# Designs tried in a protein design run: peptides against a protein of PDB entry 6NYY. Part 58

Target 1, 212 residues: chain A of PDB entry 6NYY
Amino acid sequence: KHFEQAIERVIGGLEKKTQVLQPEEKKTVAYHEAGHAVAGWYLEHADPLLKVSIIPRGKGLGYAQYLPKEQYLYTKEQLLDRMCMTLGGRVSEEIFFGRITTGAQDDLRKVTQSAYAQIVQFGMNEKVGQISFDLPRQGDMVLEKPYSEATARLIDDEVRILINDAYKRTVALLTEKKADVEKVALLLLEKEVLDKNDMVELLGPRPFAEKS
Target 2, 212 residues: chain A of PDB entry 6NYY as posed
Amino acid sequence: KHFEQAIERVIGGLEKKTQVLQPEEKKTVAYHQAGHAVAGWYLEHADPLLKVSIIPRGKGLGYAQYLPKEQYLYTKEQLLDRMCMTLGGRVSEEIFFGRITTGAQDDLRKVTQSAYAQIVQFGMNEKVGQISFDLPRQGDMVLEKPYSEATARLIDDEVRILINDAYKRTVALLTEKKADVEKVALLLLEKEVLDKNDMVELLGPRPFAEKS

## One batch from the design tools (peptide; made by RFdiffusion4, then SolubleMPNN)

Design b2_p15_5_s4 (from b2_p15_5, 7 letters changed)
Fold by OpenDDE base, seed 5:
Structure b2_p15_5_s4 (fold): chain B 212 residues (1-212), chain A 15 residues (1-15)
Amino acid sequence: as target 1 above (212 residues)
Amino acid sequence: DELYQEALAAYEAAL
């Protein structure tokens, strides 16, 4: 209990009990979080869901907690599944509402950062090649890129391709699992907080062996 | 899947 609450505070921040979401906003958040949760459930290399909430905390309108893997090395496949899980909220909103909200801004930023890191730091793109450059930190005036304008364009193109591939994969998954996303979203609207057991009751056991 | 194509189109338009 105390440890879980501490983790919740670290991930979600202080519960902003003062932020009352309008019913339509709450619905949007429920489907957004359900998208993350379901994507994480059915992606092999995604972290398993521990808790999902639509109670506003800190800066977020909802949150999901996952069992973090203490992993120092990630494969390309693992990074892709993490990108897909991160896109799950946005994709869910698109599937159910046919609209884009500002709620996915941080998710898009994370996905973009991951895509760039894969291509320019980890050398995971064959077209760009086995290059590794430090990405500019937020606030660093990188005056000069360590590569040509042609390489910059190639990087930008390959980043878009990678993000689009992750998006397509997420769309395919959540379209297939649309009914599951709906079930999770509706239960979130009722309970506001779901745990792993709630997810098992709704969706069945996660199809991937939990690494204990 | 029409939904897939619509979502894809929407994403591409948002990029």
Scores: peptide ipSAE 0.016, ipTM 0.528, DockQ to the pose 0.072
Fold by OpenDDE base, seed 4:
Structure b2_p15_5_s4 (fold): chain B 212 residues (1-212), chain A 15 residues (1-15)
Amino acid sequence: as target 1 above (212 residues)
Amino acid sequence: DELYQEALAAYEAAL
């Protein structure tokens, strides 16, 4: 309890009880968070969701708490599934509302960062090659890119491909699991907060063994 | 360039 609350405070910030979402916004957030939750549930290498909330906290309109794996090394497959889970909110909004909102901005940034890091830091792209460039740190005047304009274009293209692949994978998954996304979203609208047990009750046991 | 800047911004925000 106290440890979970501490994690909640660190990840989600303080609940801004003063932020009242409009009903339509609340609905959007519920489906957004349901998208993350369901994607995480059915992706093997995604971190399982511990808690989903549509109660506004900090700068976010909703939040999902994941079991942080004490994992220092990630495979390309793991990073892809994490990207898909991160895209789950945006994809859910598209599937259910046919529109995109600003709510996924931080998710898109995270996905973009991850894709870029995979290509230019981790050397995980065959076309770009086994290169590793340090990402500029905050405050470093990125005066010059450590690569040519041709390489920059190649990187941009491959980043887009990777993001699009993750997006398509997420669309396929959440389209298949559309009914599950709706169940989670509807229950979120009712309870505002779901835990792992709620997810098991709705979706059944997670189809992947918990990695110890 | 745009993706680089976005990735950089995201990286900085994640740090």
Scores: peptide ipSAE 0.019, ipTM 0.618, DockQ to the pose 0.209; fails the geometry check
Fold by OpenDDE base, seed 1:
Structure b2_p15_5_s4 (fold): chain B 212 residues (1-212), chain A 15 residues (1-15)
Amino acid sequence: as target 1 above (212 residues)
Amino acid sequence: DELYQEALAAYEAAL
């Protein structure tokens, strides 16, 4: 209880119970969070959902909490599923509303950062090759890139390909599971907060073995 | 059971 509350404060800040979302905004948030939740539910290497909320906290209008694995090493497949889960909110909005909102900006930033890291830090792209260099940290002087302009263009192209592949995978998944996304979104609009048990009751048990 | 003993993290925030 206290630990969960502490994590909730770190993630969302203090519940601003006074911040009333407009009904259409609340609906958008519900479908956005449902997209994340359902993507995470049906992706093998995604972190298991702990809690999803559409109660505004801090700067976020909703959030999904996951149980992090104490994992120091990630496979390419794990990173892809994480990218797909991160895109789940944006993809849900596209499927249900056919519009782009500013709510996915942070998700797109995270996906972009992950894609660059996979290509230029982890050497996970065959075209770019087995290169590894540190990404510029916030506040570091942008020194000259340690690679040619041609390599820079190649990196940018391969980042876009990776993001697009993750996006297409997420679209395929959430289109297949469209009814499940809607069920989760509607229940969120009713309860405002869902836990893992609510998801099990609604969707059945997660199709992947959970670590005991 | 091991997963529930691990630290919790926020993965996503909407809007």
Scores: peptide ipSAE 0.021, ipTM 0.587, DockQ to the pose 0.030; fails the geometry check
Fold by OpenDDE base, seed 3:
Structure b2_p15_5_s4 (fold): chain B 212 residues (1-212), chain A 15 residues (1-15)
Amino acid sequence: as target 1 above (212 residues)
Amino acid sequence: DELYQEALAAYEAAL
């Protein structure tokens, strides 16, 4: 919740009506946002898409807005699907353009944070074990890690494994749904903003019941 | 995103 709200606040910056994207940059953003949208559409535990836009806002070239679930407890499966949705933009760029852009930096940071929290805060990794460490707060000189250097290396390895698993899952999904990503991207280039109804018209109803 | 920045900082500090 707090992490998603923080993402929404970062994405929700003031529309910079003055930023004109070049056509090639706008195309990259459209496919990036289409990747997020399609991943979220076909992942059961992803939040329902409300809006996707390629209109630049203060901190982002595009954004997808989702309806956050009023949920306080998340399963490992739910967190994985959220990671996959977050990787959807980067994976779409790879599938369609075969290149990496700086546009996925914030997404990669989010995924990294989620993976780290799952392992060291929520105890969701079998190799690391049922541990829960307080994440260093901003301004706390983490002078002493609450774990050994051997544990630190293990955590780092398991974080990478978790991210790579989410990445592979996202690649498999968006490769299967490549035509749908293309449809969404092309419609974004035309309309600049899509809502849930546009997605239903384009892709059909979302295959998962909205968990109330 | 203070939580994101905190978690990123924590991860970077843990590396």
Scores: peptide ipSAE 0.019, ipTM 0.566, DockQ to the pose 0.088; fails the geometry check

Design b2_p15_6_s1 (from b2_p15_6, 4 letters changed)
Fold by OpenDDE base, seed 4:
Structure b2_p15_6_s1 (fold): chain B 212 residues (1-212), chain A 15 residues (1-15)
Amino acid sequence: as target 1 above (212 residues)
Amino acid sequence: DEEFNKRLEEKINSE
């Protein structure tokens, strides 16, 4: 309790310095954050939700806080669920508004980075094979790729397939749970900040045991 | 308390 309050004080201090959202933007953010929250709630390998907010923070229009798992090794299934949770905001916007906003840019970047890492660093793709290459850092002139142009194309194709699979999984989940996404979004518009207890009251207990 | 803070992952959605 004391620790949560300390975090809230630090976060609340940052929130006071933020931009005021227009009502339509606030609505978009609410449904976006609700998408993340609900996806994380119903995905077994997603991190447990602690807090979700539509109060802008710095450059962020909304945010969610999660309790990360204390693990060093990740399975392909765990990485997929994390990708789906990350896509939850974008998918929610598509389901409810039928439009794409710039608010998901960082999410898409994160998902893209994860997909490339799975394929070219972790060797998790059968077509590409058990290879491991360092990804070029942002700003590094990729002068020489350590693989052929044909392999580069294959990697790009398999990355798109993986992202699309995660996207489809997220669409299926949030379509099934559409009413729950709306409940969370509407409550966010009312309270601006939700915690785990609010989510339990709305959705019931999370169906997966929290691994300590 | 500090260790718990390090265990929080924050996702921020920005334009």
Scores: peptide ipSAE 0.024, ipTM 0.590, DockQ to the pose 0.030
Fold by OpenDDE base, seed 5:
Structure b2_p15_6_s1 (fold): chain B 212 residues (1-212), chain A 15 residues (1-15)
Amino acid sequence: as target 1 above (212 residues)
Amino acid sequence: DEEFNKRLEEKINSE
C-alpha cells in the first residue's frame, strides 16, 4: 500500500507536466499499449499487468505497470515470452496501421539487450556455445573483445535470429488476438487508464496464475 | 499486490 501510494504520487506529479497528444498520436499510443497488454495477458511467462495508461508523463507518451515475479532464475522460454511482451507495442502498430513509429525505441533496446545477454552471458545459444562474457556498460570503452571477429559476426547473426523469432511469435499471437487488442485500445481511448480488472472484464481472467 | 515490488515501464517516448 505504501509503495503504491508512492508510485501514484510520482506518476501523478509527472502527469501534470505532460503534453497533450494529437488524436492520431493518442490512437497510436493506445494501440501500442494495447499490444503490450494483450501480449502480456496471453504469454505465460510475461509479468502480470497492473495498470496501463496513455496519459503522457514526462517524455513517456504511454506506460504500463507490471507485477514482477519473485524469480531469480529464468529459462530460455521465459526470456522469450518477456521479449514477445516487450515487442507487443511495435507489433500492434504494424498490425493495425501497417507502419511503425519511433515510440518503441526503449522496447527495442530492452529486447536487444536481452538477446545479447542470452547468447553471450547465459550461454543459451547452441551455435555460439557455453560462453559467458560481460557486456560492455554504456559509456565503457571496449578495448579488447574476448572473442574473434568471426565470433562477433556469429553473435550478431544469432541475436538477430532470436529477435526475429520473438517478433514472429508476437505477430502470430497478436494476429490471433487482434480483436482483443482492438477492445483494449478502444477502452484506453475512452478511459485513458486501465487496470487489471478492466482487462478481466474485456478479455476474461488471465489464463495463468497471478501473484498479488 | 502489496507484497511485491512493481515495475513501471514507459513504452512510448516523445521526441
Scores: peptide ipSAE 0.022, ipTM 0.619, DockQ to the pose 0.096; fails the geometry check
Fold by OpenDDE base, seed 2:
Structure b2_p15_6_s1 (fold): chain B 212 residues (1-212), chain A 15 residues (1-15)
Amino acid sequence: as target 1 above (212 residues)
Amino acid sequence: DEEFNKRLEEKINSE
């Protein structure tokens, strides 16, 4: 317990015990985190869930801990499942509440970054072609793009298509697993923190072998 | 244990 808490402090920062969420906000966070958790549970190439919490830490209102794979190479399929998992919170909010919140901003940023990287860094889009350009990092001056405005428009269109496809895939998955999302969310509201064993008890064993 | 700890990724999903 002490060791886990120490790791949690290093990774997630100090728990903001002073941050009192309103019941409705806490419910939103629970369903958001449940969306991530369930998406990750049923997507083959998602990282296995270790812990999910609705206790605010640092700037976050909720978080999930995963066991990432030690890999340097990612397939297009793996990147898609990671995008879907990242969209799980936003999609859960849409399914259960029919509205979106600002809580998914960082998730959308991550998904957007991944989509651009796939298209302009990894050459994973046939329409754009086998190109590789460095994306500007946060704070980098917008250097001249090494491609035409027509190519820029094509990139933007294909990024939107990729994100929309990931979103639709996530909607389909979490709609199918809606009852599981509800179960996880309700248990989160009760316990505030769930581990892998709680998820197994609630959902059954994860359908995919854990690659350690 | 150290290797396991290095492999822990915390994702802040809601801000």
Scores: peptide ipSAE 0.024, ipTM 0.587, DockQ to the pose 0.029
Fold by OpenDDE base, seed 3:
Structure b2_p15_6_s1 (fold): chain B 212 residues (1-212), chain A 15 residues (1-15)
Amino acid sequence: as target 1 above (212 residues)
Amino acid sequence: DEEFNKRLEEKINSE
């Protein structure tokens, strides 16, 4: 117990002893984190959840720990499931509250970056074709795009389609698993931190074989 | 021990 707490402090930063979040904000975070957790639980190619917390640490209002897969190559299917898991928080907020918050900004950024990378760097889109261009880094003045304006528009359109498809997939999943999202959210509000065993107790064993 | 070092923490709702 003491060792796990020490590791949590090192990884997550100092738990602010004072609950800075208002009850309504804490509720929003709980459902947001529950959305990520449940999406990750039921998506085959998502990383297995180890821990989820709604205790604010550092700049984060909540966090999740995953067992990363030791892989260097990702398929389109794997990247899609990762996008869906990343969208799980926003989708949960929409399903339960009928509103969106600013809390998903980083998630949306990650999803957007992943979508552009799939289309522009990895050549994973049939309409755009087998192209690979370096994405402009944040702050790099893209002086000249290596492709035409027509191609730029096509890329933007296909990125939007990919994100929307991931979003729809996540909506479908979390709507089907709405009761599970609520169970996780409510237990998070009670315990503030859940581990894999708590998730197994709530949801049953993860339906995908964990790579030992 | 190796599993411990492989834990990835993802911060969600970072301000």
Scores: peptide ipSAE 0.025, ipTM 0.596, DockQ to the pose 0.072; fails the geometry check

Design b2_p15_6_s2 (from b2_p15_6, 8 letters changed)
Fold by OpenDDE base, seed 2:
Structure b2_p15_6_s2 (fold): chain B 212 residues (1-212), chain A 15 residues (1-15)
Amino acid sequence: as target 1 above (212 residues)
Amino acid sequence: MEAFNERLEKKINAE
């Protein structure tokens, strides 16, 4: 119990007991987190869901906790599924509400960073080629780009393509699983916190064998 | 059994 709480504090921050979400905001968060949870459930290379919560913690209004695999090497397929899972919240909001919120800003940032890393650091794009450049970290002076402006444009285009492909994949998945997203969202609104067992009871066993 | 990912990829590529 204490160890789980400690991990929750590290990942989610302290429960902000003081931020009472409005009912409509709470609903939005529930569907957002349900989108992440369901995407992670049905994507083979996504990390398995451990916990999903709509209780505000730290800077987040909700969170989904996954069992991180101690993986040092990621395939392109794994990175794509991770991008899709990260887009699951925004896609859920679009499917159910026909609108997008600012709640996905951090998710979009993560997806964007992953896409650039795949193309510029990992050489995973055939058009850009087998290049590896360090991306400027937040606060680093953008030193001279080691590539031409034409290459920069190509990188930007290929990043957009990759993100759009991940987005389309996520839309297709969560549209197919729309009823499951709704079930999870409704149960979140009732319980505020779901674990893996709740998900199994609601959706059935995860269709992918947990790689032990 | 076709992996869900393979099915999804086929669906996306068919559209």
Scores: peptide ipSAE 0.017, ipTM 0.611, DockQ to the pose 0.017
Fold by OpenDDE base, seed 5:
Structure b2_p15_6_s2 (fold): chain B 212 residues (1-212), chain A 15 residues (1-15)
Amino acid sequence: as target 1 above (212 residues)
Amino acid sequence: MEAFNERLEKKINAE
């Protein structure tokens, strides 16, 4: 108990009791978090959900906590499912509200970074090929790209394709599971915090065997 | 001994 609370404090920061979300904002956050949670539940290679909360902590309006597998090597399929789970919040907002908010900015940044890394660091794109170069780190002078402008354009195009494919996959999944997203969102609005057991009660057992 | 697995926090709506 004390250790979990300590980890929650480190990860989530101190609950900012002072940021009272407006009811409409709280609703948006609930559906956003429900989108992440449900996407993660039904994606094989997503990390298991431990906790989802719409209680603002630190700078975040909501958060989901996952049990990461100690994994050093990721497949292309695993990275795609992680991208889809990350897009789950934005997609849920689109499905339920017909609008997009700024709340997904960090998610979009993560997805974009992952897509570029897959193509230019991990060599996971057939058109670009088996290339690997370091992405400019934050603060590094954009040194001359070790590739041509034609290659740069190809990379940009393939990144967009990969992100769009992940987005479409997420839309298809959460549209199919729309009722489940709503169940989770409504329960979040009631309880503010859900755990794995709440998710099992709502959705049934996760379809994928927890690899011990 | 619960392995201190790196919890990936997805912070949503970080201002």
Scores: peptide ipSAE 0.015, ipTM 0.492, DockQ to the pose 0.093; fails the geometry check
Fold by OpenDDE base, seed 3:
Structure b2_p15_6_s2 (fold): chain B 212 residues (1-212), chain A 15 residues (1-15)
Amino acid sequence: as target 1 above (212 residues)
Amino acid sequence: MEAFNERLEKKINAE
């Protein structure tokens, strides 16, 4: 108990017991987190869900914990599924509410960073080619881009294409699994915290064998 | 049975 609480404190910060979400905000968070959870459940290369919560911690209104795979190499397919899972919250909000919130800002940042990394660090885009350069670190002087303005535009276009493809994939998935997203969201509103066992009870076993 | 991912890709490509 104490050790788990210590790990939770390190990862999530102190539960701000004091921030009572308004019912409508809590509902939005529940569907947002359900979107992440369901996307992660049905995407083969997504990390297995350990825990999902709508209890505010630190700056986040909700969170999901995943068991990271001990892998050093990622395929393009794996990175795409991770992007889709990350977009799951925003997509769920769109499907259920017809509106988007600021809650996905960090998710969009992560997706954007991943897309740029795939194209300019990992050479995973055929149009841009086999290039690898370091992305400017926050605070580094704008190092002159080692490529032309034309290449910069191409990179930006291909990043948008990649993100849009991931978004469309996520929309298709969560639309097909809309009833499952709702089940998870409703149970989150009731229990506030779900684990892997709760997900199995709701959705059945995850379709993909966890590589133990 | 077509894997869910394959069906999903077909739907995306058909749109």
Scores: peptide ipSAE 0.021, ipTM 0.661, DockQ to the pose 0.018
Fold by OpenDDE base, seed 4:
Structure b2_p15_6_s2 (fold): chain B 212 residues (1-212), chain A 15 residues (1-15)
Amino acid sequence: as target 1 above (212 residues)
Amino acid sequence: MEAFNERLEKKINAE
C-alpha cells in the first residue's frame, strides 16, 4: 500500500481533490481512459495495465498507470502498439461521441514525438532510410536542418503515414471491442478507480501472458 | 488460436 502510494505520487502527483469535473466532462474522461485501458489490454506489446482512474491528478483529468517494463531496446512493433495505446483515449472519444476534445493533446504530442523519433532518430522507415538526426529540443534555435527541404517533406509525410496507421489500428481495435470500452467506462463512472482485477472481472484475463 | 494482433493486421491489410 505505501509503496503503491509512493509510486502514484511520483507518477501522478498529488490528487487535486479540489477539481470537480462536470458530469459530462467526467463521462468524457471515463470513456477516454477506458479507451486507453482497453487498447492496452488487447495489444500484445502494450504495458500491462495496473490502474485506471478518472480522479484528476495534476494537469490530467484522468490517468492510466501501467507496469513499466525495464526495457532499453524497443522494436518497431512495440513502439506501434504503444502509439495505439496512447491514441486509445482519442479514438474512444471519436467512437462514442463523434467529437474530439482537448483532453488528447498530451497523447497526440507523445504520439507525434514517437513517430518522429522512429523515423528520424531510429531509422525505422524504409523511405527515409537508416538515418539518425537529433530532433530539435523545445527552445533550441531551429538549427539548420541537416537535411534538404525535400527530405523534410518526406519525413513529415512518413510521420503522418505512421500516425495514421497507428490511428487506424486503434480504431479497428476499439471498434471491435466497443462493448468492452463501454463496460470499462461505465464501471469507471461508478468506482472512479479500477485496477487489474477489475479489468479481469470485466474483460476476462488479458490474452497475452505477462512476460515474467 | 490466432493472436488478436495477427487478426487485426489481416483486417487492416485487407481494407
Scores: peptide ipSAE 0.011, ipTM 0.528, DockQ to the pose 0.017

Design b2_p15_6_s3 (from b2_p15_6, 7 letters changed)
Fold by OpenDDE base, seed 5:
Structure b2_p15_6_s3 (fold): chain B 212 residues (1-212), chain A 15 residues (1-15)
Amino acid sequence: as target 1 above (212 residues)
Amino acid sequence: MEKFNEELEKKIYEE
């Protein structure tokens, strides 16, 4: 209990028990978080789900917690699955509501950052090539880009392609697993918090062995 | 919504 609360405070911030979500907002959050949870469940290279919650904490209206693997090297395939998991909330909203909300802002930021890193730091794009540039950190003087405007455009195009590929993959997955997303969302609306055991009861065992 | 991807962000950006 105390350890879980400490982890929850570190990851989610302080629980905003006073934040009353409207029923429609709570429903949106439930389906958003269910999208993340289900995407993570069925993507091989996604981190194992620990907890999913629709109780507002810190700046978030809900969250999913994953156990990160102690991994230092990532393949393109692993990074793609992580992007798909991160897009799961937005995709769930689109599938179930036919609309998008501001709830995915942080997710989109993370996906964008990952896509740029893959292309300009890890050299994972064939068109851009085997390059590695430091991405300007917030507060660093905008140093002149070490590449031409043509290269900048190429990077932007390839980032968009990568993100769109991840998005399409996520749409395909969550469309196939639409009933599972709904099961998780409905149970979230009932319990507000789900753990790994709840997910196993709903969906069966995760199809990927936890790689120790 | 806060996802535990902060460590990945840190690893991607700190490494």
Scores: peptide ipSAE 0.008, ipTM 0.546, DockQ to the pose 0.036; fails the geometry check
Fold by OpenDDE base, seed 2:
Structure b2_p15_6_s3 (fold): chain B 212 residues (1-212), chain A 15 residues (1-15)
Amino acid sequence: as target 1 above (212 residues)
Amino acid sequence: MEKFNEELEKKIYEE
């Protein structure tokens, strides 16, 4: 308990115990986090959920904690499932509220970064081909792209296609599992924090073997 | 010994 709290403080920052979310905002966060949690639960290549919380920490209104895999090589399928899990919050908001919020900004950033990396760094797109270019880091001078404007447009189109495919996959999954998302969200609103055992009790065992 | 892999926290709603 104390050690976990210490790690949580280092990683998540200090709990903003004084930040009172409005009931509707808290509900939005609960369903957002539930979307991530449920997507991660039912996607084979998603990292196992350790904890999900709607207690604001640092700059975040909620968070999900996963056990990362010690993995250096990722398949296209693994990256897709990770994208879907990352989109789970946004998709949940759309399914339950018919609206999108600014809460998914970081998720969209991560998904966008992953999509570009797949296409321009890992050569995972057939149309763009087996190319590898370094993406400019935040703050690097935008050096001239080592590819033509036509290639840039192709990359942008294929990135959009990849993200949209991940989005559609996530919509299909969370629509199928809509009742599970709601169960998790409602329990989050009650307990504010759920662990893996809570998820097992609520949803049953994760359908994929955890690599020990 | 289950190596406590570094917990990847996904922060959601970073202002």
Scores: peptide ipSAE 0.018, ipTM 0.564, DockQ to the pose 0.092; fails the geometry check
Fold by OpenDDE base, seed 1:
Structure b2_p15_6_s3 (fold): chain B 212 residues (1-212), chain A 15 residues (1-15)
Amino acid sequence: as target 1 above (212 residues)
Amino acid sequence: MEKFNEELEKKIYEE
């Protein structure tokens, strides 16, 4: 209890009891968070879900909490599954509402950052090659790029390809699991907060063994 | 929507 509350405070900040979402916005958030939760449930290399909430906290209208693995080395496949999980909210909105909202801005930022890191820091793209450059940090003066404009264009193209592939993979997954996304979203609208046990009750046990 | 990937992002980028 105290540890969970501490984690909730660190992740989400203080519950903003004063933010009353309109019913339609709350529905959008529920389906968005359900998309994340279900994607994380059915992706092997996603972190185990601890909690999903549609109670506004800090800057977020909803959130999903995952148990971080003490892992320092990530494979390309692991990073892809993480990208798919991160896209789960946006994809859920598209599947259920046929529209996209600004709610996925932070998710898209994270996915974009991950894609660039894979290509220009980790050398995980065959076309760009085995290169490693530091990405400009927020607030760093954009020093001259250590590569040509042609290479910059190639990087941008390969980033778009990687993100699009992750998006398509997520669309395929959440389309297959559409009924599960709806079950989670509807239960979120009722309970506002779900834990791992709620997910097991709704979806059955997670199909991947928790690597202890 | 804030996801608890900030610590992972920090580890991937701070290292």
Scores: peptide ipSAE 0.009, ipTM 0.544, DockQ to the pose 0.036; fails the geometry check
Fold by OpenDDE base, seed 3:
Structure b2_p15_6_s3 (fold): chain B 212 residues (1-212), chain A 15 residues (1-15)
Amino acid sequence: as target 1 above (212 residues)
Amino acid sequence: MEKFNEELEKKIYEE
């Protein structure tokens, strides 16, 4: 009990009981978080869901907590599934509301950073090739890019392709699992917080063996 | 071997 509460405080910050979301905003958050949760549930290389909440904490209106895999090396497939999971909120909003909100800003930032890292740090793109450049760290003077403007354009194009591919994959998945996203969203609106057991009750066991 | 995604992991989990 005390240890779980300590972890929740460290990860989620203090529950801001003072920010009452309007019902329509709360609905948007529920479907957004349900999108993340369901995408993570059905993507093999996504981390297992531990908790999903629509209770505002810190700067977030909702959150999903995952058990990170104890791994030092990531495959291209693993990074793609992580991108898809991260896009799950935005995609859910599109599917259910036909509109997008600012709620996915941090998700899009993460996806963008991952895509650039895959292409310019990990050499995972065939067109760009086996290159590895350090991305500017926050606070580093934007040093001259160690590559030509032509290479910069190629990188930008391939980043967009990678993100769009992840987006399309996520759209396909959450469209197929639309009823499951709805179930999770509705239960979130009722309970505000779901755990792994709630997800198993709604969706059945996660179709992938937990890598111990 | 250092975590290849250490910077990505820190950013994903610290926010």
Scores: peptide ipSAE 0.008, ipTM 0.561, DockQ to the pose 0.029

